# Peptides against a protein of PDB entry 3J47, part 1

No score or structure here was measured in a lab: all are predicted.

Target 1, 121 residues: chain A of PDB entry 3J47
Amino acid sequence: IRLTNQLKSLKGLQSKLKDVVEYLDKVINKELPINHTILGKLQDVFNLLPNLGTPDDDEIDVENHDRINISNNLQKALTVKTNDELMVIYISNLVRSIIAFDDLIENKIQNKKIQEQRVKD
Structure headers, positions and changes below count from the first letter of each chain, unless a header shows other numbers.
Peptide ipSAE was made for these designs. It is ipSAE averaged over its two directions, with the distance scale d0 held at 1.0 Angstrom where the peptide's residues are scored. Compare it between designs on one protein only; published cut-offs may not apply.
A fold fails the geometry check if it doesn't show the stated peptide or something in it is severely misdrawn.

## One batch from the design tools (peptide; made by RFdiffusion4, then SolubleMPNN)

Design b1_p8_1_s1 (from b1_p8_1, 5 letters changed)
Fold by OpenDDE base, seed 1:
Formats: C-alpha cells, structure tokens, sequence
Structure b1_p8_1_s1 (fold): chain B 121 residues (1-121), chain A 8 residues (1-8)
C-alpha cells in the first residue's frame, strides 16, 4: 500500500513536470507569450528543490554529466535572477524608508523652528 | 549627525 501510493504520487508529479516542459517548449518556440507569474512560481519551485544536480557520488555515468551540468547551470541562473529581483525589492524598500525618514527629520526641524519663534514673540 | 538631531 505505501509503495503503490508513492508510485502513484511520483507518476502524478511526472505528468505535471511533462506539462511544465511542454509549456516551456511552447514559450521557447514563441508559440506562447512568456507569463511572468508562471515563471516566478517555477523559480520558487526550483529554489525549494534540493540540488538536483549533485549526483550522489555513487554512480557518475559519463553520459549523465552533460544533463547534470545543464540542470546546475539552469538552477544557478534561476537563483541569480531571484537574488537580483529580491535585491531590487530590498533597495526599493530602503529608498522608501530613507525618504520617509528624511521627511520626518525635516518635519521635526521645522516644528522646532516654529516653537523657537513662538517663544521669542 | 542627523540621528543626534532626531534624538534631541
């Protein structure tokens, strides 16, 4: 029962991976427009996957080396792109926080000047 | 500093 359920789940995952490959092939062939929301969700999946490109050191068949190198290069490219997107969001939030802090300082300085004028009058 | 002016 456990092994049959694992095999059924793995076959279901294989079908979904095939649908993702077919979608990516249609996007590469320019048959479909790139959907950034689908691509972002695929990136999240690839970032959550343990390194699919470390063969456990126990079967380096030389024919798998090219497929492993391609998968590692793809995962690295997705990780770099995700880091760049997160960096842009982080910088944008920092800039917004700096502007809001500058406005707060300027408002405090102006309020202090107004109080000092009211004490002299 | 601007921080010292904000803490006074």
Amino acid sequence: as target 1 above (121 residues)
Amino acid sequence: TLLDELTQ
Scores: peptide ipSAE 0.023, ipTM 0.679, DockQ to the pose 0.010
Fold by OpenDDE base, seed 2:
Structure b1_p8_1_s1 (fold): chain B 121 residues (1-121), chain A 8 residues (1-8)
Amino acid sequence: as target 1 above (121 residues)
Amino acid sequence: TLLDELTQ
């Protein structure tokens, strides 16, 4: 249930991001008038997003190089933190699966002993 | 083994 809801929320976010890209493409192609209120809100969202893009090559501005290094360091730190959190969740689920497997084996052994007793009486 | 008891 929780993971399915996270996947549904992520798919919903992906759909909304696609709608934003399609809107921007229509604005770039001059098919729609520039809405400065939408564009301002989109700029605010991009300013709040950690720069998750490697800038694909081609503007050597020395002022971008420090922002790129800071963004890459933040992205790397977020990626490491996310990997460590996922590892703890994975280990926790593995331990729960091992316990549930041990309980299943014990239940099977006990059921076999009960059946062997019923055949001796 | 514990695996042999699971496969029986």
Scores: peptide ipSAE 0.020, ipTM 0.662, DockQ to the pose 0.010
Fold by OpenDDE base, seed 5:
Structure b1_p8_1_s1 (fold): chain B 121 residues (1-121), chain A 8 residues (1-8)
Amino acid sequence: as target 1 above (121 residues)
Amino acid sequence: TLLDELTQ
């Protein structure tokens, strides 16, 4: 029973991973707009994967040099992209905070004008 | 300034 459930869960994960690959291919082909929320969750998944780009010091076989360069370039690209995404989220939160501050100032100005009118009547 | 309006 437990092994059958683990195999079913692994097959379900494989299906979801295929759906993610198909989504990424459609985004690369410009068939779908880039969804930054999906991309962020995908980066979180890649950041939770064991470092596919640091060979543990025990697997430096000279035949893996091209795979090590590809994996290090992928991890560097993921790190740069994670930094750029965090910057976009930070800017978006900063802009929302500026708008909310502007709305607060405008509400205070309006409330002051309403009070000054009520004192003149 | 907008800050002076907020501090009054």
Scores: peptide ipSAE 0.026, ipTM 0.720, DockQ to the pose 0.010
Fold by OpenDDE base, seed 4:
Parts: sequence; structure tokens; C-alpha cells
Structure b1_p8_1_s1 (fold): chain B 121 residues (1-121), chain A 8 residues (1-8)
Amino acid sequence: as target 1 above (121 residues)
Amino acid sequence: TLLDELTQ
């Protein structure tokens, strides 16, 4: 049951990816207007994709070299952009963690002062 | 240090 559902989900994803490629080809061919909302969501999906392997330089059929170079340049640009976006998220999480540590230290200092007062009374 | 205050 679980494996069959995973295979069905993967086949569904493959079908949807094909629908996206066909949509992009129609947009490139000017058969459909550019929808910036779809393009933005597609960019977000590509930013969430794990490194679509650089085709090893050994599978370069000379007839696909321009499409592979465009794909690799787009992927490299998306990977750099994703790394920069992740860096900003990590810095933001680090700053939040520092603030939470400062609040913890202040709470410990206050608790220590309260205990020192209780020992003097 | 701030670390010494966290470890006390």
C-alpha cells in the first residue's frame, strides 16, 4: 500500500511536471501570455528543488549544448539566489536565537537576585 | 563572559 501510493504520487508529479513544460513551451512560442503569478510560483518550486544535477560534462550531445547551457546557467543562478535567500533566513534565525539567549540570561540574573534576597531575609 | 553566566 505505502509503496504503491508513493509510485502513484511520483507518476502524478511527473505528469504535472510535463504539463508545466508544455505550458512553458507555449509561453516561449508566444501561444500564451506570460502569467507572472505562475512564473513566480514556478521560480519558488525551482528554488525548492534539490540541485538538479549539473549534467556531467560527459553527456553533452553537441545538439543540446545550448539548451543544457541555458538550463545550467538558470540552475546556477537559482542555486546562487537560493543560497543568498537561505543565508538571510539563517542570519534571521541566528539573530532570533541570540535574542532568546539574552532573554534567558536576563531571566537567570533576575532569578539569582531573587534567591540572594531570600537568603538575606 | 555571557557563556559563564549561562553555565552558572
Scores: peptide ipSAE 0.026, ipTM 0.684, DockQ to the pose 0.011

Design b1_p8_1_s2 (from b1_p8_1, 6 letters changed)
Fold by OpenDDE base, seed 3:
Structure b1_p8_1_s2 (fold): chain B 121 residues (1-121), chain A 8 residues (1-8)
Amino acid sequence: as target 1 above (121 residues)
Amino acid sequence: TLLDDLTQ
């Protein structure tokens, strides 16, 4: 039961990947207009793909080598671009967290001074 | 620093 369900799910995923390839081929052939929302979602999928490490140079059929190298270079370029975009978001959130921490420290110092004044009156 | 003023 469990293995049959995994195989059915994998066949379903394979069908969806074929639908995506057929869509991309129609866009490349100018049969369909470029949809930036679909391209953005495809970029998100390529970024969520575990680094499909270049299959070690020992398993590449010589006839697909150029297409696989172009695909791997494109995947690597997309992964690098996304890592850079995520790094900018991370740094921006880090800077906001530092500012909020400094504001918290200032508020604690001000509250301490107000309490010390109230104990003297 | 603002942190030093909190620790004093």
Scores: peptide ipSAE 0.034, ipTM 0.718, DockQ to the pose 0.010
Fold by OpenDDE base, seed 5:
Structure b1_p8_1_s2 (fold): chain B 121 residues (1-121), chain A 8 residues (1-8)
Amino acid sequence: as target 1 above (121 residues)
Amino acid sequence: TLLDDLTQ
């Protein structure tokens, strides 16, 4: 029973991973718009993956040095990209907060002008 | 500034 459930869960994970690859291929081909929420969730998954570019100190086979350098470069590129995207989200939230503050100031100025007009009439 | 008009 436990082994059959693990194999079913692994097949389900493989299916979902295929659906993610197909989605990414459609986004790369510009068939679908980039969804930043999906991309952020994929980055969270990559950040939760065991560091696929650090050899565990037990698997330094000299033949994998090029694969290790590629995986380390990919992980650094993903980390930099994640940082840049988090910075863009942060700036976007700051800009939204500044606009909402400006709208609040303008609404308060307009309300003050309306009150001053009502006191003169 | 818009801030100076808000503080009056």
Scores: peptide ipSAE 0.028, ipTM 0.693, DockQ to the pose 0.010
Fold by OpenDDE base, seed 2:
Structure b1_p8_1_s2 (fold): chain B 121 residues (1-121), chain A 8 residues (1-8)
Amino acid sequence: as target 1 above (121 residues)
Amino acid sequence: TLLDDLTQ
């Protein structure tokens, strides 16, 4: 249930981002008039985004072609880090579930031994 | 343990 809701929310966000890109392309191509209210809300969204294109403070001077590669490298690094963190959380939850299963089996064996002793007395 | 028998 929780994971399905997260996936549904992420798909809904992806659809909305596509609609925003399509709107911006139509505005750039002069197919639609500029709506300053929509543009203001997009600026607010961009101001809330982390700087996906700032290399840490040591390379001020690479021409407009490298900004796309640096943004892609940081996005890739964030994606890899997120996948590794999710993998560690998954393994940790799997191990906890296995331990809880072993404890359940041990408790069942102990309860059976106690019942077998009570039938011999 | 039953865990040792499942991991061997």
Scores: peptide ipSAE 0.051, ipTM 0.757, DockQ to the pose 0.011
Fold by OpenDDE base, seed 4:
Structure b1_p8_1_s2 (fold): chain B 121 residues (1-121), chain A 8 residues (1-8)
Amino acid sequence: as target 1 above (121 residues)
Amino acid sequence: TLLDDLTQ
């Protein structure tokens, strides 16, 4: 039961991957308009893919080498672009956290001054 | 500065 369900899920994933390739081919051939929402989701899927091989340079027929190099170059380009996008998001969140921390320090300083004033009166 | 308040 478990193994049969895993095989069924994998076959389902393979079918969906084929549907995605056929969609991308139609977009490349200008048969369909570019959908940026689909392209973004595909980019997210590619970024979640485990590094799809540096195949050890020793087992690749020349026709597979070009396809694998294109796949690896695409994966690398997507990874670099995502690292740059994530870096901008990370810096933006870091700056927001620093500002919120500064506001917290200023609030503590003000509260301390108010307490010191109340002890002098 | 924020840095001076973190070092006190």
Scores: peptide ipSAE 0.028, ipTM 0.661, DockQ to the pose 0.011

Design b1_p8_1_s3 (from b1_p8_1, 5 letters changed)
Fold by OpenDDE base, seed 3:
Structure b1_p8_1_s3 (fold): chain B 121 residues (1-121), chain A 8 residues (1-8)
Amino acid sequence: as target 1 above (121 residues)
Amino acid sequence: SLLDDLIN
């Protein structure tokens, strides 16, 4: 039962991926207009996919070299863009953590001063 | 710095 459900889910995912490829082929062939909302969602999918873009140098069929180079350059460009976006998020979280740490230090100093006053009364 | 005020 569990294995059969996993296989059914993978077949369903494979069908959806084929539909996406067919859509992209129709857009490339100018049969359909470019939809920026679909392209944006597709970019989000590629940004979530770890490293689909290392062809191990050992399986490059020579007849697809130009399409593979364009795909690799696009995947590399998407990976760089994703890394830059993640870096901005990381820096933003680092800055927030530094501010929160500074506020914690200030609160600890204030609490120390309040305790020192209470010991003098 | 606030850190120096905490250490001292």
Scores: peptide ipSAE 0.031, ipTM 0.713, DockQ to the pose 0.009
Fold by OpenDDE base, seed 5:
Structure b1_p8_1_s3 (fold): chain B 121 residues (1-121), chain A 8 residues (1-8)
Amino acid sequence: as target 1 above (121 residues)
Amino acid sequence: SLLDDLIN
């Protein structure tokens, strides 16, 4: 029973990872708009993954030095790219907040002008 | 500024 449930959970995770890859491929191909909430959650997943490119100090087999360097460079590139993607997300949210604040100010000014006109008539 | 016009 426990092993069958673990295998079912792992198969379910594999299916979800496939759906995520298919989503990312559609986003890369510009078939779907970038969803910043999905990218942020994917980043949380990558940050929770054991650093697939940091050798645990116990697995420095000299034969993997080139693979370790490639993995570390890939992880660094993924981390930098992910930080840049997050920065774009935060800037986009900041810009939306600024626009919403500007619209609020303009609406308040317009409402004040309308009220001042109604008091003069 | 538009903000100054809101405050005053």
Scores: peptide ipSAE 0.029, ipTM 0.713, DockQ to the pose 0.011
Fold by OpenDDE base, seed 1:
Structure b1_p8_1_s3 (fold): chain B 121 residues (1-121), chain A 8 residues (1-8)
Amino acid sequence: as target 1 above (121 residues)
Amino acid sequence: SLLDDLIN
């Protein structure tokens, strides 16, 4: 029972991965438009995957090594893209905070000047 | 700087 349920769950995961591959192939072939929401969720999945590039050194058939290297390069490319997107969001929020702080400083300086003028009159 | 003008 437990082994059969694990095998059924693994077959279900394999089917879903096949559907994702078929979707990506259609996007690459320009048969479907790029959906950034789907790609973002796929990227989140790849970022949550343990480093698939450390199969313990004890079962490396040479044909699996090329597939593992391609998978690692793809995971690295997706991680770099995520970091760049997060960096742009962070910089944009930092710039907004700096502008809001500069406006606050200018308003305080203007208010100080108005108070100093009212004390001289 | 505008910040220095606020602190002083």
Scores: peptide ipSAE 0.031, ipTM 0.711, DockQ to the pose 0.009
Fold by OpenDDE base, seed 2:
Structure b1_p8_1_s3 (fold): chain B 121 residues (1-121), chain A 8 residues (1-8)
Amino acid sequence: as target 1 above (121 residues)
Amino acid sequence: SLLDDLIN
């Protein structure tokens, strides 16, 4: 019972991973439009994966070296892209805060000018 | 600047 449930869960995960690969292949082949929301969620899933690129130094089979390098390059690429997305969000929030501050300054200057006019009349 | 007009 326990082993059968684990095998069923693993087969279910394998099917979902296959569906993700098929989706990505359709996007690469331009059969489907790029959905940035799906790609962002997929990146979040990959960022939750254990580091697939550093086997501890005790089992480097020479035949796995190319797969390890590819995994490391993929993880680095995902990390860089995540950092770039976070940087764009940060800059966007900073720009919004600067604009809101500039509008506040302009409103205070206008109010000061209106008060100075009322004291002269 | 707009900031200078606020400070003065």
Scores: peptide ipSAE 0.031, ipTM 0.713, DockQ to the pose 0.009

Design b1_p8_1_s4 (from b1_p8_1, 5 letters changed)
Fold by OpenDDE base, seed 4:
Structure b1_p8_1_s4 (fold): chain B 121 residues (1-121), chain A 8 residues (1-8)
Amino acid sequence: as target 1 above (121 residues)
Amino acid sequence: SLLDDLTQ
């Protein structure tokens, strides 16, 4: 149930993002008038997005190779960032599992000492 | 070490 709801929410977000892209393409093609309120809200979204595009400071070359490279660099940056975030989550879960294992070992050692003392008395 | 405690 929880995982299915997360996947449904992510698919819903993906659909909304596609609708925004289609809207922007229609505005770029002059099929729709520029709505400054929508653009302001998109700017707010981009400002809340973690910096998805500082190009490392080498290469202004404008005009026809960039849409594929921007998509690939954005996907690469998102993939790297997602991998780093997942790595931190996995390390945190691993550390918690090690602590819980340590507590289990300590409890077993204490129980063994209590049993040895009861056999000696 | 934690490993020494596992081997006792």
Scores: peptide ipSAE 0.026, ipTM 0.676, DockQ to the pose 0.010
Fold by OpenDDE base, seed 2:
Structure b1_p8_1_s4 (fold): chain B 121 residues (1-121), chain A 8 residues (1-8)
Amino acid sequence: as target 1 above (121 residues)
Amino acid sequence: SLLDDLTQ
């Protein structure tokens, strides 16, 4: 249930991001007028994103071409980190479910042994 | 097996 809801929420976010890209493409192509309220909200979203163009501290007078490559590497690293964090959450939920199942088996075995002792007395 | 004890 929880994982299915998270996947549904992520798919819903992906759909909304696609609609935003399609809107921006129509604005770039001059098919739609510029809406400053929508652009202001997008700017707020970009200001809340980690700086995708600065690796923490190394002096690089990097020509505009290398800044794009570093930005792409940081975006990939953030995507990998997010996938690894989601994988750890998935494994942690799986392990908790296995432990709870093992405890149920152990409790059933103990109850069976107690019943077999009571039938011998 | 532990599974046999669960199915009995």
Scores: peptide ipSAE 0.022, ipTM 0.659, DockQ to the pose 0.011
Fold by OpenDDE base, seed 5:
Structure b1_p8_1_s4 (fold): chain B 121 residues (1-121), chain A 8 residues (1-8)
Amino acid sequence: as target 1 above (121 residues)
Amino acid sequence: SLLDDLTQ
């Protein structure tokens, strides 16, 4: 029962991966319009995958080695793009924090001046 | 923190 369920789940995953490949082939052949939401989700999947490019060199047909190298180059390019996008978000949050800190300092200085004036009057 | 001293 457990082994049969694992085999059924693996066959179900294989079918879904085939459907994704057939969709990408139709987009490449211009049979379907590019859906940026689907491409974004595929990018997220590739960024979550461990580096698929080290099956031990002892079991790979030469045709599979070229496909694995292409997959690794794509994954590396997607990871670089994601790191650049995250860097822009990080810098934006840092700048907002610096502005909020400067506004807090200026407000404290003004409040102190107002208190010193009220003690002289 | 420096923020706590500025908010007091």
Scores: peptide ipSAE 0.025, ipTM 0.672, DockQ to the pose 0.011; fails the geometry check
Fold by OpenDDE base, seed 1:
Structure b1_p8_1_s4 (fold): chain B 121 residues (1-121), chain A 8 residues (1-8)
Amino acid sequence: as target 1 above (121 residues)
Amino acid sequence: SLLDDLTQ
């Protein structure tokens, strides 16, 4: 139940992100007028994202061809960062599982020694 | 092995 609700919430977020992309495509294609309120809220969302720009993007003037390369570099950087964060979580969970397994082995060995002592007394 | 001690 709780995991199903989290998955449903994540799917709802994915749908909403798709609707934002479709809106931006329609604005780019001049099918819809530019809404400055929507763009302002989108800018607020981007400002809450970690800056994955290269530290050298302080130069004004890149033509529409370089916006595609910047978008691809940002997407690649987001993918790499997400992979590294997931890797750290995975390693942390693996280490915790190994420790818990070692503790279980030691507890079984101790319990066996206690039983062998009780049979000798 | 430590695994053999878990199966006993």
Scores: peptide ipSAE 0.024, ipTM 0.671, DockQ to the pose 0.010

Design b1_p8_2_s1 (from b1_p8_2, 5 letters changed)
Fold by OpenDDE base, seed 2:
Structure b1_p8_2_s1 (fold): chain B 121 residues (1-121), chain A 8 residues (1-8)
Amino acid sequence: as target 1 above (121 residues)
Amino acid sequence: MQKLVDLL
């Protein structure tokens, strides 16, 4: 249930991001008038985004060293957290597969016993 | 067993 809800939420976010891109493209092409209320809300969303910049190895600005270290630490923390969540899902799926295999073996043993009884009667 | 599979 949890993973299906996360996937549904991610697909919903992807659709909304596509609708935003399509709106911005229509505004750039002058097909739609500029809506300052929509642009203000987009600016609020961008201001709430964490700096996830990869340090491009080509911007040696000595004043950005603390921002680059914070972005690398955040990216690493997100990668570790995602890997740990994927590891839990992997273990859960292995345990489900082992239980389903045990239930299949027990069902096969029971069916064999029922067949051996029917041949003796 | 089934209740544990539904929880995971």
Scores: peptide ipSAE 0.016, ipTM 0.484, DockQ to the pose 0.015; fails the geometry check
Fold by OpenDDE base, seed 4:
Structure b1_p8_2_s1 (fold): chain B 121 residues (1-121), chain A 8 residues (1-8)
Amino acid sequence: as target 1 above (121 residues)
Amino acid sequence: MQKLVDLL
C-alpha cells in the first residue's frame, strides 16, 4: 500500500512538472500571456529547491564553498538514501520470489501426491 | 526492518 501511494504521488508530481513546462513553453512561444503570479510562485519553488548541481570546478568562488559543500552533502545523502531504498526494494522482491517458489514447490509436491494416488487406484 | 514489512 505505501509504495503504491508513493508511486502515485511521484506520478502526480511528474504530471504537474510537465504541466509547468508546457505552460512555460506556451509563454515562450507567446501563445499565452505572462502571468506574473504564476511566475512568482515558480520563482518561490526554485528558491526553495536546494542546489543539486555538481559544482562545476569553475564555480569555486570562495564565498560559495559552504553552499557547494551543503549541495554535495545533500546529493550524497540523497544518493545513499536512494541506494538504501532500492536495496530494501531488491531484498523485498527476493523474499517475495522465495515465498512464491516455496508455494510452487508445495503445489508441485501436492500434485505429485495426487498423481501417485491416481496410479494406485 | 519496518520498511521491508511495509513493502511486502
Scores: peptide ipSAE 0.012, ipTM 0.429, DockQ to the pose 0.020
Fold by OpenDDE base, seed 5:
Order: C-alpha cells, then sequence, then structure tokens
Structure b1_p8_2_s1 (fold): chain B 121 residues (1-121), chain A 8 residues (1-8)
C-alpha cells in the first residue's frame, strides 16, 4: 500500500511538472501572455528546490561559498539517509531469508519424524 | 526499527 501511494504521488508530481513545462513552452512560443504571478510562484518553487547539483565549476563566485557548503551537506545527508534505507532493506531481506531457511529445516525435521513413525507402525 | 517491522 505505501509504495503504491508513493508511486501515485510521484506520477502526480510528474504530471504537474509536465503541465509547467507545457505552460513555459507556450509562453516561449508567444502562444500565451507572460503571467508574472505564475512566474513569481515558479521562482518561489525554484528557490525552495534544494540545490541537488554541485554548482557547475563555472559559477564559483566567492560570495556563494556558504551556499555550496549547504548544498554539499544536503547531498551528503540525502546519500547517508539513502544508504541507511538500503541497509534496512538489505537486513530485512536477510532476516526473511533466515526465517524461510529455518521454516525449511523445521519442515524437513517434521517430514523425517513422520517417515520414522510410518516405519515403526 | 519501525521500517524493519513494516517490511517483514
Amino acid sequence: as target 1 above (121 residues)
Amino acid sequence: MQKLVDLL
């Protein structure tokens, strides 16, 4: 259920991003007038986007050093969080494999006991 | 802990 909801939310975000691109293309093509209210909200969205890129090595103005350090710290925090989530998935799959192996051993022991009983009767 | 329990 949770994964399906995340996938639905991601598809909904993808649709909205496509609608924004289609709007921008129509404005670039002069098919629609520039709406400064939409452009301002889009600028607010871009300002709220975490810088998930390394600044291109061509935009190292000395005044942006604090912004570069914040972006690198956020990327590092996201990478650590992703690695921790992958580790939880790995451990969960390992535990599931151990349980399934234990159940298989117990099933084999039970089948052996049933065979030994049938040879004594 | 909760994420492990939700995946088992």
Scores: peptide ipSAE 0.013, ipTM 0.412, DockQ to the pose 0.019
Fold by OpenDDE base, seed 3:
Structure b1_p8_2_s1 (fold): chain B 121 residues (1-121), chain A 8 residues (1-8)
Amino acid sequence: as target 1 above (121 residues)
Amino acid sequence: MQKLVDLL
């Protein structure tokens, strides 16, 4: 159940991100007027996004070195945490698959025994 | 077993 809910939530996020892109494209194409309240909320979302850019080796601006190092450490920490969370999900899915396979074998054995009984009666 | 599989 948990994985299905996570997949549903991720699909819901993907749909909302697509709706945001489609809105921005319509604003760029001048099909929709610029809504400053929507742009402000998008800016708030972008300000809450960690800078996950790899510093291209070309952004050695000497004044940003501390921000770049903090960004890289945050990206690495988020990548490690995400990998650990994905590993737990993967192991949980393997265990679920093994149990479901065992239950399938048991059900197949039981069904075979029931068929062998029905052929003897 | 099903209740444990549902919780995971």
Scores: peptide ipSAE 0.014, ipTM 0.456, DockQ to the pose 0.015; fails the geometry check

Design b1_p8_2_s2 (from b1_p8_2, 3 letters changed)
Fold by OpenDDE base, seed 1:
Structure b1_p8_2_s2 (fold): chain B 121 residues (1-121), chain A 8 residues (1-8)
Amino acid sequence: as target 1 above (121 residues)
Amino acid sequence: MQELIDKL
């Protein structure tokens, strides 16, 4: 249930991000007027987004070292969390495969017993 | 066991 809900949430986020890109493209192309309220809401979203960008190794500004370290620590934490979630998916799929194999063995044993009974009658 | 996987 948790993984399916995460995947559904991620697909919903991807759709909304696509709608935002399509809106921005229409604004850039001058097909739509600039809505300062939408732009302000997008800016609020970007300001609330953790810096997930790799610091381009090209901004050696000595004053941003704390922001770079916070970004790298957050990326690392998200990568670790993602790896842990992938490990849970992997284990869950292994357990499912083991159960399906056990059910297949039991089914084969039952079918063999039914065949052995039909040969004795 | 299947019910445990469906909960994960």
Scores: peptide ipSAE 0.023, ipTM 0.546, DockQ to the pose 0.017
Fold by OpenDDE base, seed 5:
Structure b1_p8_2_s2 (fold): chain B 121 residues (1-121), chain A 8 residues (1-8)
Amino acid sequence: as target 1 above (121 residues)
Amino acid sequence: MQELIDKL
């Protein structure tokens, strides 16, 4: 029972990974528009993957060293790209907040000037 | 500034 359920879950994961590859191929071929929500969810999945590029120091078979370096470079590139994208979103939200605060200050100054004019007439 | 807001 336990082994059959694990095999069923693994087959279900393999099917979902195939559907993701087929989606990415259609996006690369420009058959489908880029969906940033789907890409963000794929990025969340890659960030939740165990670090596929740190072998525990106990399993370095010399023939896998090039595959390990490629996976480490890919994870580092994804992490850097994620951090840069999050930094752009953060700066964008900060800039919007500063502008909304400036508009609020100017609105307060204008309202004060209008009140001071109404007291002089 | 406004053109940067409208692109975000």
Scores: peptide ipSAE 0.014, ipTM 0.443, DockQ to the pose 0.017
Fold by OpenDDE base, seed 4:
Structure b1_p8_2_s2 (fold): chain B 121 residues (1-121), chain A 8 residues (1-8)
Amino acid sequence: as target 1 above (121 residues)
Amino acid sequence: MQELIDKL
């Protein structure tokens, strides 16, 4: 139940991010007027996002080295966390597949017993 | 470990 809800929530988030991109594209193309309230709310969202920028190895600004290290450590931590979560999902799906295979074997055994009974009557 | 079990 939790995994299906997480997948539904993630699909909902993906749809909302797509709606935001489509809105920004329409604003860039001058199809829609600039709404400063929407842009302010998007800026609030971007300010709440951790900087996940890959350091392009070309931004040698000595003042950003601590921010780049924090960004890299956070990206690595999120990548590890995501890999661990994907591993759990994989194991859960593997266990479910084993159970479904066991149920299939038992169903096949039962069907064979029913056929062997019908040949004896 | 407990969080993994709660995700299963």
Scores: peptide ipSAE 0.006, ipTM 0.481, DockQ to the pose 0.021
Fold by OpenDDE base, seed 3:
Structure b1_p8_2_s2 (fold): chain B 121 residues (1-121), chain A 8 residues (1-8)
Amino acid sequence: as target 1 above (121 residues)
Amino acid sequence: MQELIDKL
C-alpha cells in the first residue's frame, strides 16, 4: 500500500513537472505572456531546492567555500538516504521473489502428485 | 510475510 501510494505521488509529481515544462516552453516561444505570479512561485520552488549541483570546478569564490561544503555534505547525505531507501525496496523485492519461488516449487510438487494419481486411476 | 510486503 505505501509503495503504491509513493508511486502514485511520484507519477503525480512527474505530471506536474511536465505541465511546468510545457508552460515554460510556451512562454519561451512567446505563445503565452509571462505570468510574474507563476514565475515568483517557480523561483520559490528553486530557492527551496537544495543545491544538488556538483561544484563546477569554475566557481571557487572564497566566499562560497562554506556553501559548497554544505551543499556537498547535503548531496552526500541525500544520496546515502536514497541508497538506503532503495536497499529496503531491493530487499523487499528479493523476499517477494523468494516467497514466489517457494510457492512455485510447492505448486510444481502438487501438480506432480496430481499427475501421478491420474496415471494410477 | 506477504501481508507485510503488501503493507510496504
Scores: peptide ipSAE 0.019, ipTM 0.507, DockQ to the pose 0.017

